# Designs tried in a protein design run: peptides against a protein of PDB entry 5EIB. Part 25

Target 1, 366 residues: chain A of PDB entry 5EIB
Amino acid sequence: VDLEPGTMDSVRSGPFGQIFRPDNFVFGQSGAGNNWAKGHYTEGAELVDSVLDVVRKESESCDCLQGFQLTHSLGGGTGSGMGTLLISKIREEYPDRIMNTFSVMPSPKVSDTVVEPYNATLSVHQLVENTDETYCIDNEALYDICFRTLKLTTPTYGDLNHLVSATMSGVTTCLRFPGQLNADLRKLAVNMVPFPRLHFFMPGFAPLTSRGSQQYRALTVPELTQQMFDSKNMMAACDPRHGRYLTVAAIFRGRMSMKEVDEQMLNVQNKNSSYFVEWIPNNVKTAVCDIPPRGLKMSATFIGNSTAIQELFKRISEQFTAMFRRKAFLHWYTGEGMDEMEFTEAESNMNDLVSEYQQYQDATAD
Target 2, 366 residues: chain A of PDB entry 5EIB as posed
Amino acid sequence: VDLEPGTMDSVRSGPFGQIFRPDNFVFGQSGAGNNWAKGHYTEGAELVDSVLDVVRKESESCDCLQGFQLTHSLGGGTGSGMGTLLISKIREEYPDRIMNTFSVMPSPKVSDTVVEPYNATLSVHQLVENTDETYSIDNEALYDICFRTLKLTTPTYGDLNHLVSATMSGVTTCLRFPGQLNADLRKLAVNMVPFPRLHFFMPGFAPLTSRGSQQYRALTVPELTQQMFDSKNMMAACDPRHGRYLTVAAIFRGRMSMKEVDEQMLNVQNKNSSYFVEWIPNNVKTAVCDIPPRGLKMSATFIGNSTAIQELFKRISEQFTAMFRRKAFLHWYTGEGMDEMEFTEAESNMNDLVSEYQQYQDATAD

## One batch from the design tools (peptide; made by RFdiffusion4, then SolubleMPNN)

Design b1_p9_6_s4 (from b1_p9_6, 4 letters changed)
Fold by OpenDDE base, seed 1:
Structure b1_p9_6_s4 (fold): chain B 366 residues (1-366), chain A 9 residues (1-9)
Amino acid sequence: as target 1 above (366 residues)
Amino acid sequence: MVKAARTVV
């Protein structure tokens, strides 16, 4: 789905364009112009019914529909505005199905789009209410990984999208290979989401290795475990040491000892016990899939529900507030039928979410 | 914008 035809042509002409049904390409002509309101109320609203018709058709063809997975950006107009409109409409029609998202958070390090804080804040407001699981994939963290860890002097969208694809492949491993922990979206939600609004995940992937160092790196379970819990490997720009883990899932892939995995996972929890809440028993879950990712002998994927994720939302809120106090660019949104009150409500709900994470960070067992 | 070099992870 896109409001621009050129994106769909790029997907169709790409190496995997033939995996999608031609009739499942739904696209507009005008684009959203990086405006959430165009995605949500005008251009996106004209296209949404055509997308829902495809969603219904594909849902009816499923033997067992678990739910939906959306991949979108929060800084743009289509992914943010139309993406959140689609989430709302799908939630209304399928209230008993899981809504999962891969939500790409904007960063000034990656994009010069001045209105990204508005698009992100308006999107987060919708995601808080209408999703069950949201993977926070932060362009700031992806850029920092590419630059610092991968030693790329000038990170590109292709370099960032490679990290996104590795992470998405990792977190979906249990859904794609039967007999694993969290083998369905509902079981993942039950294990990862202790409170309904606190469903924003910090993903991570290991190994991350620069091209020059790949030939010298042994892949071991201890090294994967250590790297997976390193703050520098998080795909969300927050430090887990500034918060507490509510829940964690670790997905190992490749031929390895389950005993060694369990020992290393116990060791990392014990070493980092101050960064876990003590009042959620058995809050770390581990899975091992014998099938490695393509091109690696083994990998580990991390899913963290951490109160440190509030740092990401605070960053967006600060950027939003700096523009909104001046009413900068608001006429582009109000001209598409938005009220200024919708911005205030979205800001309030995101600040409430930050306060909720802080409350559970400060909670003790006593 | 510099053309994306495929990083192999």
Scores: peptide ipSAE 0.008, ipTM 0.460, DockQ to the pose 0.018; fails the geometry check
Fold by OpenDDE base, seed 5:
Structure b1_p9_6_s4 (fold): chain B 366 residues (1-366), chain A 9 residues (1-9)
Amino acid sequence: as target 1 above (366 residues)
Amino acid sequence: MVKAARTVV
């Protein structure tokens, strides 16, 4: 789905365009103009029923519908506004199904779109209420990985999307290959989400290797484990050392010793014990899939539910507040039928989420 | 340019 036809044409003409049914391409003509309100209340609202008809048809064709996976950006108008509208409508129609999202967080390092903090805050407000699992894929972290770790002088959207695709492939491994831990979306939610509102995950991927270093890197279980827990490998711009892990999942892929994985996972937990909450027993889950990702002998994918994710929300909130106090650009949103109260409610709910993460960070075992 | 994870909603 997109509010711009050119995106769909690009997908259709792409190397994988033939894997999608032609009738499942739903698109508008005008786009959202980077405005959440256009995505949510006007242009997106005109298109949403046509999307829901496709969703129903595909859902009815499922042998066992577990839930929905949405991939969207929170900085743009379509991904943020129409994406959250679709989440709301799907949640209303399928309240017993898991709503999972891959939510790309905006960053000023990647995009000069001034209104991205509004779109992100309004989106996070919807995601808090209407999703069960949200992978926070932060464009800031992706940019920093591309620049610092991959040594790309000018990171492109192609480079960022490569990291996104690797991460998505990693976190969905257990869903795609039977016999793994977290083999369904509901089991993942039960293992990863101790509190309903605290469902925002920091994904990470290993190996991350610069093109110049690929030939010299041995892929080993210890190296994958160490890199997976490194803050520099997090796809969210948060330092896990500034918070505490509520829950962790690690997904190893490739031919490796399960014993070696368990030993390394125990070692990394013990070494980093201060960065875990003590009151959630067995909060680290490990899966090993013998099937490596394409082009790698082995990989590890990290899913962290950490209170450090509040750093991401604080960054967005600070940017939001700086604009909102001046009522900057609000007329573009109010002109689409929004009230200023919706901004205040969204800001409040995101600040409450930050406060909740902080409360659980500071919580001791009594 | 396909933005990083442009929503295929």
Scores: peptide ipSAE 0.005, ipTM 0.392, DockQ to the pose 0.033; fails the geometry check
Fold by OpenDDE base, seed 3:
Structure b1_p9_6_s4 (fold): chain B 366 residues (1-366), chain A 9 residues (1-9)
Amino acid sequence: as target 1 above (366 residues)
Amino acid sequence: MVKAARTVV
């Protein structure tokens, strides 16, 4: 799905274009122009029924529908506006199914699109209400990983998308290989989401190694575990040391000792015990899949539900507030039929979410 | 599958 035809042509001409059914390419002509309101109320609203028809058809072909996975950007108008419209409409039609998203957060380090804070805030408001699981993939964190960890002098969208693809492959491992922990989306939600609104995850991946350092790095369970819990490897731009983990899942891939994994996972929890809430027992879950990623002997993927994720929302809120106080660019949204009230409601709900994370961060066992 | 929007904007 896209509001621009050129993105469909790029997918069709790509190395995997043939895996998608031609009838499942739904696209507009006009684009969203980086405007959430065009994605949600105008151009996207004209296209949404055609997408829902495809969703129904594909859902009816499933023997057992678990739910939906959306990948989108919160900075652009299509991914943010039309993406959240689709989430809302799918949730309305399939209220008993899991809604999972991979949501890419905008950053001024990666994009010059001035209205990204509006698109992101309006999107987060929808994601709070209409998703069960949201992987926060922050362009700022991806850029910083590429620059600092991978030693790429000029990170490209290709470099960032490589990290995202590795992460998506990691977090979906349990869904793709039978006999794993969190083998379905609902079990993942039950293990990861202690409170309905607190469903935003910080993902991480290991190994992340620069080309120059590959020869000096051991690919071992201890090294994977240590890197996976390192704040520099989080693909959301927050420091887990500034908050507390509500829940964690770790997904190891490759041939390794389960005993060694359990020992290293216990050691890292004990070492970082101050960064976990004490009132959620057994809040760290570990899975091991014997099938490594392509080109690696082993990997680890991290999923953290941490109160530190509020740093990401605070960053967006600060950028939003700076623009909204001046009503900068607001006429582009109101001209598409949005009310100014929707901005204040979205800002309020995101600030409430930040307050909820802070409340659970400060909560003690009674 | 609802198309995953651009993984990095």
Scores: peptide ipSAE 0.005, ipTM 0.377, DockQ to the pose 0.036
Fold by OpenDDE base, seed 4:
Structure b1_p9_6_s4 (fold): chain B 366 residues (1-366), chain A 9 residues (1-9)
Amino acid sequence: as target 1 above (366 residues)
Amino acid sequence: MVKAARTVV
């Protein structure tokens, strides 16, 4: 789905364009112009029914519909505005199904789009209410990984999207291969989401290695485990050491000793015990899939529900507040039928979410 | 020619 036809042509002409049904390409003509309001109330609202018709048809063809997976950007108008409209409409029609998102957070290091903090804040407001699981894929963190870890002098969207694709492949491993922990979206939610609003995940993928260092790096279970828990490996720009893990899932892929995985996972928990809440028993889950990702002997994918995710939301909130206090660019949104009250409500709800994460960070075992 | 091991993420 896109509000621009050129995106669909790029997908269709791509190496995997033939895996999608032609009738499942739903697109507009005008785009959203990086405006959430165009995506949500105007251009996106005109297209949403055509998307819902496709969603219904595909849902009816499922033997067992678990839920929905959306991939979108919160900085752009289509991914943010139309994406959250779709989430709302799908949630209304399928209230008992899991809503899972891969939400790409904007960063000034990656994009010069001045209104991204508005689009992101308005989107987070919708995601808090209408999703069950949200993978926070932060362009800030992706850029920093590309630059610092991968040693890419000038990271591109292609380099960032490579990290996104690896992460998405990793977190969906349990859904795609039988006999795994968290083999369905609902089991993942039950294991990862202790409180309904606290469903924003810090993803990570290992190994991440620069091209020049690949030949010198051993792929071992200890190294995967150590890298996966490193703050520099998080695909959300927050330091887990500034918060506490509510829940963690680790997904190992490749032929490895399950005993060695369990030993390393226990060791990393014990070493980092101060960064876990003590009042959630068995809050670390581990899965091992014998099938490695293409081109690797082994990998590990991290999913963290951490109170440190508030650093990401604080960054967006600070950027939002700096513009909103001046009413900068608001006329582009109000001209599409939005009220200034919706901005204030979205800011408030995101600040409440930050306060909730802080409350659970400071909570002790009784 | 050792194919440069692409950064396999």
Scores: peptide ipSAE 0.006, ipTM 0.439, DockQ to the pose 0.013

Design b1_p9_7_s2 (from b1_p9_7, 4 letters changed)
Fold by OpenDDE base, seed 3:
Structure b1_p9_7_s2 (fold): chain B 366 residues (1-366), chain A 9 residues (1-9)
Amino acid sequence: as target 1 above (366 residues)
Amino acid sequence: MKESKSAIF
């Protein structure tokens, strides 16, 4: 789905364009103009039924539909506004299916789009209610990885999207290869989401590799495990040391010893025990897939449900509040039929989510 | 290998 035709043409002409049915390309003409309300109430609302018709047709063609996976940005108007509208509509029609998202969080380090805090806050409000699993892919973290770790002087969207693609490939490994832990979206949700609203994950990937870097050091299981738990490898701009892990999943890929993986995963948990909640037993899950990612001998992907994710939401909330107090740009949203109250409700719900994460961070075992 | 059908929207 895009509200702009040019994106569809790029996908169709791309190396994978032939994988998709021509009839499954649904696109608008006008775009959302970085406005969530255009994506949600006007331009996106005109297109949503055509998307739902394709969703129905593809769902009916499935032998066993597990759920839906959306990839979208929260800073733009289409991914944020239309993406969250689509999530809501799919959830209404398929309430018993898992809604999984890869949600790209905006950052002022990556984009100068002034209204991104509004689009993100309004999107997070929808994601809290209408998703079961949300991978928070933070453009701030991606930029910092590219700049600090990968030594890219001027990170591009191509560099960021390489990290996103590696992360997405990692977290979906168990879904794509048989015989793994979390082999379906529902099992992943049951293992990762102890409380319904607390379904926002920090993904991490090891080894961190720039697009076109061919010199892969042969990583060991200990090195992968240590890098995977490093805050510098997190694709969300939060420090897991400032919070507590509710749940963790680790997905290893490549030929390795399961025993060595289990030993290293136990060692890293014991070393970081203060950063886990004590009242969730067996809250770390490990999977090993014998099939490495392309170009690597082995990799590890981290999925953390941590109370430290509140740092990401606080950053967005602070930016939102600084604009909203001045009523800056609101007329662009209200002019598309949006109520000003929806901003206050979205801000409130995001602040409640932050408070919920803090409450569980401070909770002790009775 | 079950053929993964993919849709892009």
Scores: peptide ipSAE 0.011, ipTM 0.431, DockQ to the pose 0.028; fails the geometry check
Fold by OpenDDE base, seed 2:
Structure b1_p9_7_s2 (fold): chain B 366 residues (1-366), chain A 9 residues (1-9)
Amino acid sequence: as target 1 above (366 residues)
Amino acid sequence: MKESKSAIF
């Protein structure tokens, strides 16, 4: 789905364009112009019913519909505005299905789009209310991984999207291969989300290795475990050491000893015990899939529900507040039929979410 | 093993 035809033509002409049904390409002509209000109330609202007709048709063809997975950006107009409109409409029609998102957070290091803090704040407000699980994929963290860890001098969107695709492949492993822990979206939510609003995850992937060092690196369970818990490998720009893990899932892929995985996972928890909440017993889950990713002997994917994610929301809130207090660019949104009150409500709800994460960070076992 | 077909839009 896109409000621009050129994006759909790029997907259709791409190496995987033929895996999608031609009738499932739904697109507009005008684009959203990086405006959330165009995506949500005007251009996106004209297109949403045609998307819902495709969603219904594909849902009816499922033997067992678990839920929906949306991949979108929060900095743009289409992914943010129309993406959150779709989430709301799908949630209304399928209230008993899991809504899962891969939400790409904007960063000034990656994009010069000035209105991204508005689009992100308005989107986070919708995600708090209408999703069950959200993977926070932060363009700032992806850029820093590409530059510092992968040793790429000039990271491209192709390099960032490679990390996104590896992470998405990792977190969906248990859904794609039978007999794993978290084999459905609902079981993942039950294990990862202790409180309904606290459903924002920090994903991570291992191994992350520069092209020049790949030939010299042994892939071992201890090295995967150590790298997976390193703050530099998080796909969200927050330090887990500044918060506490509510829940963690680790998904190992490849031929390895389950005993060695359990020993290393216990060792990393014991070494980092101060960074876990004490009042959630058995809050670390581990899965092992014998099928490695393409081109790797083994990998590990991390899913963290950490109170440190508040650093990401604080960054967006600070950028939002700096613009909104001056009413900068606001006329582009109000001209599409939005009220200034919707901006204040979205800011308030995101600040409440930050306060909730802080409350559970400071909570002690009685 | 049959991979689950995700409907990808």
Scores: peptide ipSAE 0.000, ipTM 0.375, DockQ to the pose 0.030
Fold by OpenDDE base, seed 4:
Structure b1_p9_7_s2 (fold): chain B 366 residues (1-366), chain A 9 residues (1-9)
Amino acid sequence: as target 1 above (366 residues)
Amino acid sequence: MKESKSAIF
């Protein structure tokens, strides 16, 4: 789905365009112009029913519908505005189904789009209420990984999207291969989400290695485990050491010893015990899939529900507040039928979410 | 292992 036809043509002509049904390409003509309000109330609202018709048709063709997965950007008008409209409409029609998102957070290091903090804040407000599981894929963190870890001097959207694709492939491993932990979206939610609003995940992937160092690096279970828990490997721009893990899932792929995985996972928990909440027993879950990702002997994918995710929301809130206090660019949103109150409500709800994460960070066992 | 079917649109 896109509000621009050129994106769909690029996907259709791409090396994987044939995996999508031609009739499932739903697109507009005008785009959202990086405006959440165009995506949510105007251009996106005109297209949403055509998307819902496709969603219904595909849902009816499922033997067992678990839920939905949306991939979208929160900085752009289509992914943010129309994406959150779709989430709301799907939630209304399928209230008992899991809503899972891969939400790409904007960063000034990656894009010069001035209104991204508005689009992100308005989107986070919708995601708090209408999703069950949200993977926070932060362009800030992706850029830093590309630059610092991968040694890319000028990271591209292609380089960032490579990390996104590796992460998405990793977290969906249990859904794609039978006999794994969290083999369905609902089991993932039950294991990862202790409180309904606290469903924002910090993803990570290992191995991440620069091209020049790949030939010198052994892939071992200890190295994967250590890299997966390193703050520099988190695809959300927060330091886990500034918060506490509520829950963790680790997904190993490739031929390895379960015993070695369990030993390394226990060692990393014990070494980092101060960064876990003490009042959630057995809050680390581990899965091993014998099938490695393409081009690797083994990998590990991390899913963290951490109170440190508040650093990401604080960054967006600070950027939002700096513009909103000046009423900068608001006329582009109000001209599409938005009220200024919707901005204030979205800011408030995101700040409440930050306060909730802080409350659970400071909570002790009784 | 058989990979599960995914519908993507």
Scores: peptide ipSAE 0.007, ipTM 0.439, DockQ to the pose 0.029
Fold by OpenDDE base, seed 5:
Structure b1_p9_7_s2 (fold): chain B 366 residues (1-366), chain A 9 residues (1-9)
Amino acid sequence: as target 1 above (366 residues)
Amino acid sequence: MKESKSAIF
């Protein structure tokens, strides 16, 4: 789905364009112009019914519908505005199904779109209420990984999207290969989400290796285990050492010893015990899939529910507040039928979410 | 950079 036709043409002409049914390409003509309100209330609202018709048709064709997975950006107008509209509409129609998102967080290092803090804050407000699981894929973190770890002097969207694709492939491993931990979206939610609003995950991937050093790097279970807990491998620009893990899932892929995985996972938990809450027993889950990702002998994917995710929301909130206090660009949103109250509600709800994460960070075992 | 275009799957 997109409000611009040129995206669909790019997907259709791409190496995987034939994987999608032609009738499942729903697109507008005008785009959202980086405006959440255009995505949510005008241009997106005109297109949403056509998307829902496709969603219904595909849902009816499923032998067992678990839920929905949405991939969107929170900085743009289509992904933020229309994406959250679609989430809301799907939630209304399928209240018993899991809503999972891959939400790409904006960064000033990646985009010069001035209104991204508004689009992100308005989106987070919707995601808090209407999703069960949200993978926070932060363009800040992706850029920093590309620059610092991958040694790319000028990261491209292709480079960032490669990390997104690797992460998505990792976290969906258990869904695609039967017999694994978290083999369905609901089991993942039960294991990862101890409190309904605290469903924002820090994904991470290992190995992350620069092209120049790939040939010299061994891939071992100890190295994968160490890297997946390294803040430099997190796809969200948060330091786990500044918070506490509520829950963790680790997904190993490739031929490896389960015993070695369990030993290394125990060792990393013990070394990082100060970064876990003590009041959630057995809060680390591990899965091993014998099928490696394409082009790797083995990998590890990390899913962290950490109170450190508040750093991401604080960053967005600070940027939002700086603009909103001045009512900068607000007329572009109010001109699409939004009230200033919706901005205040979204800011409040995101600040409440930050406060909730902080409360559980500071909580001790009584 | 061009915004990451949203794909709904």
Scores: peptide ipSAE 0.006, ipTM 0.396, DockQ to the pose 0.036

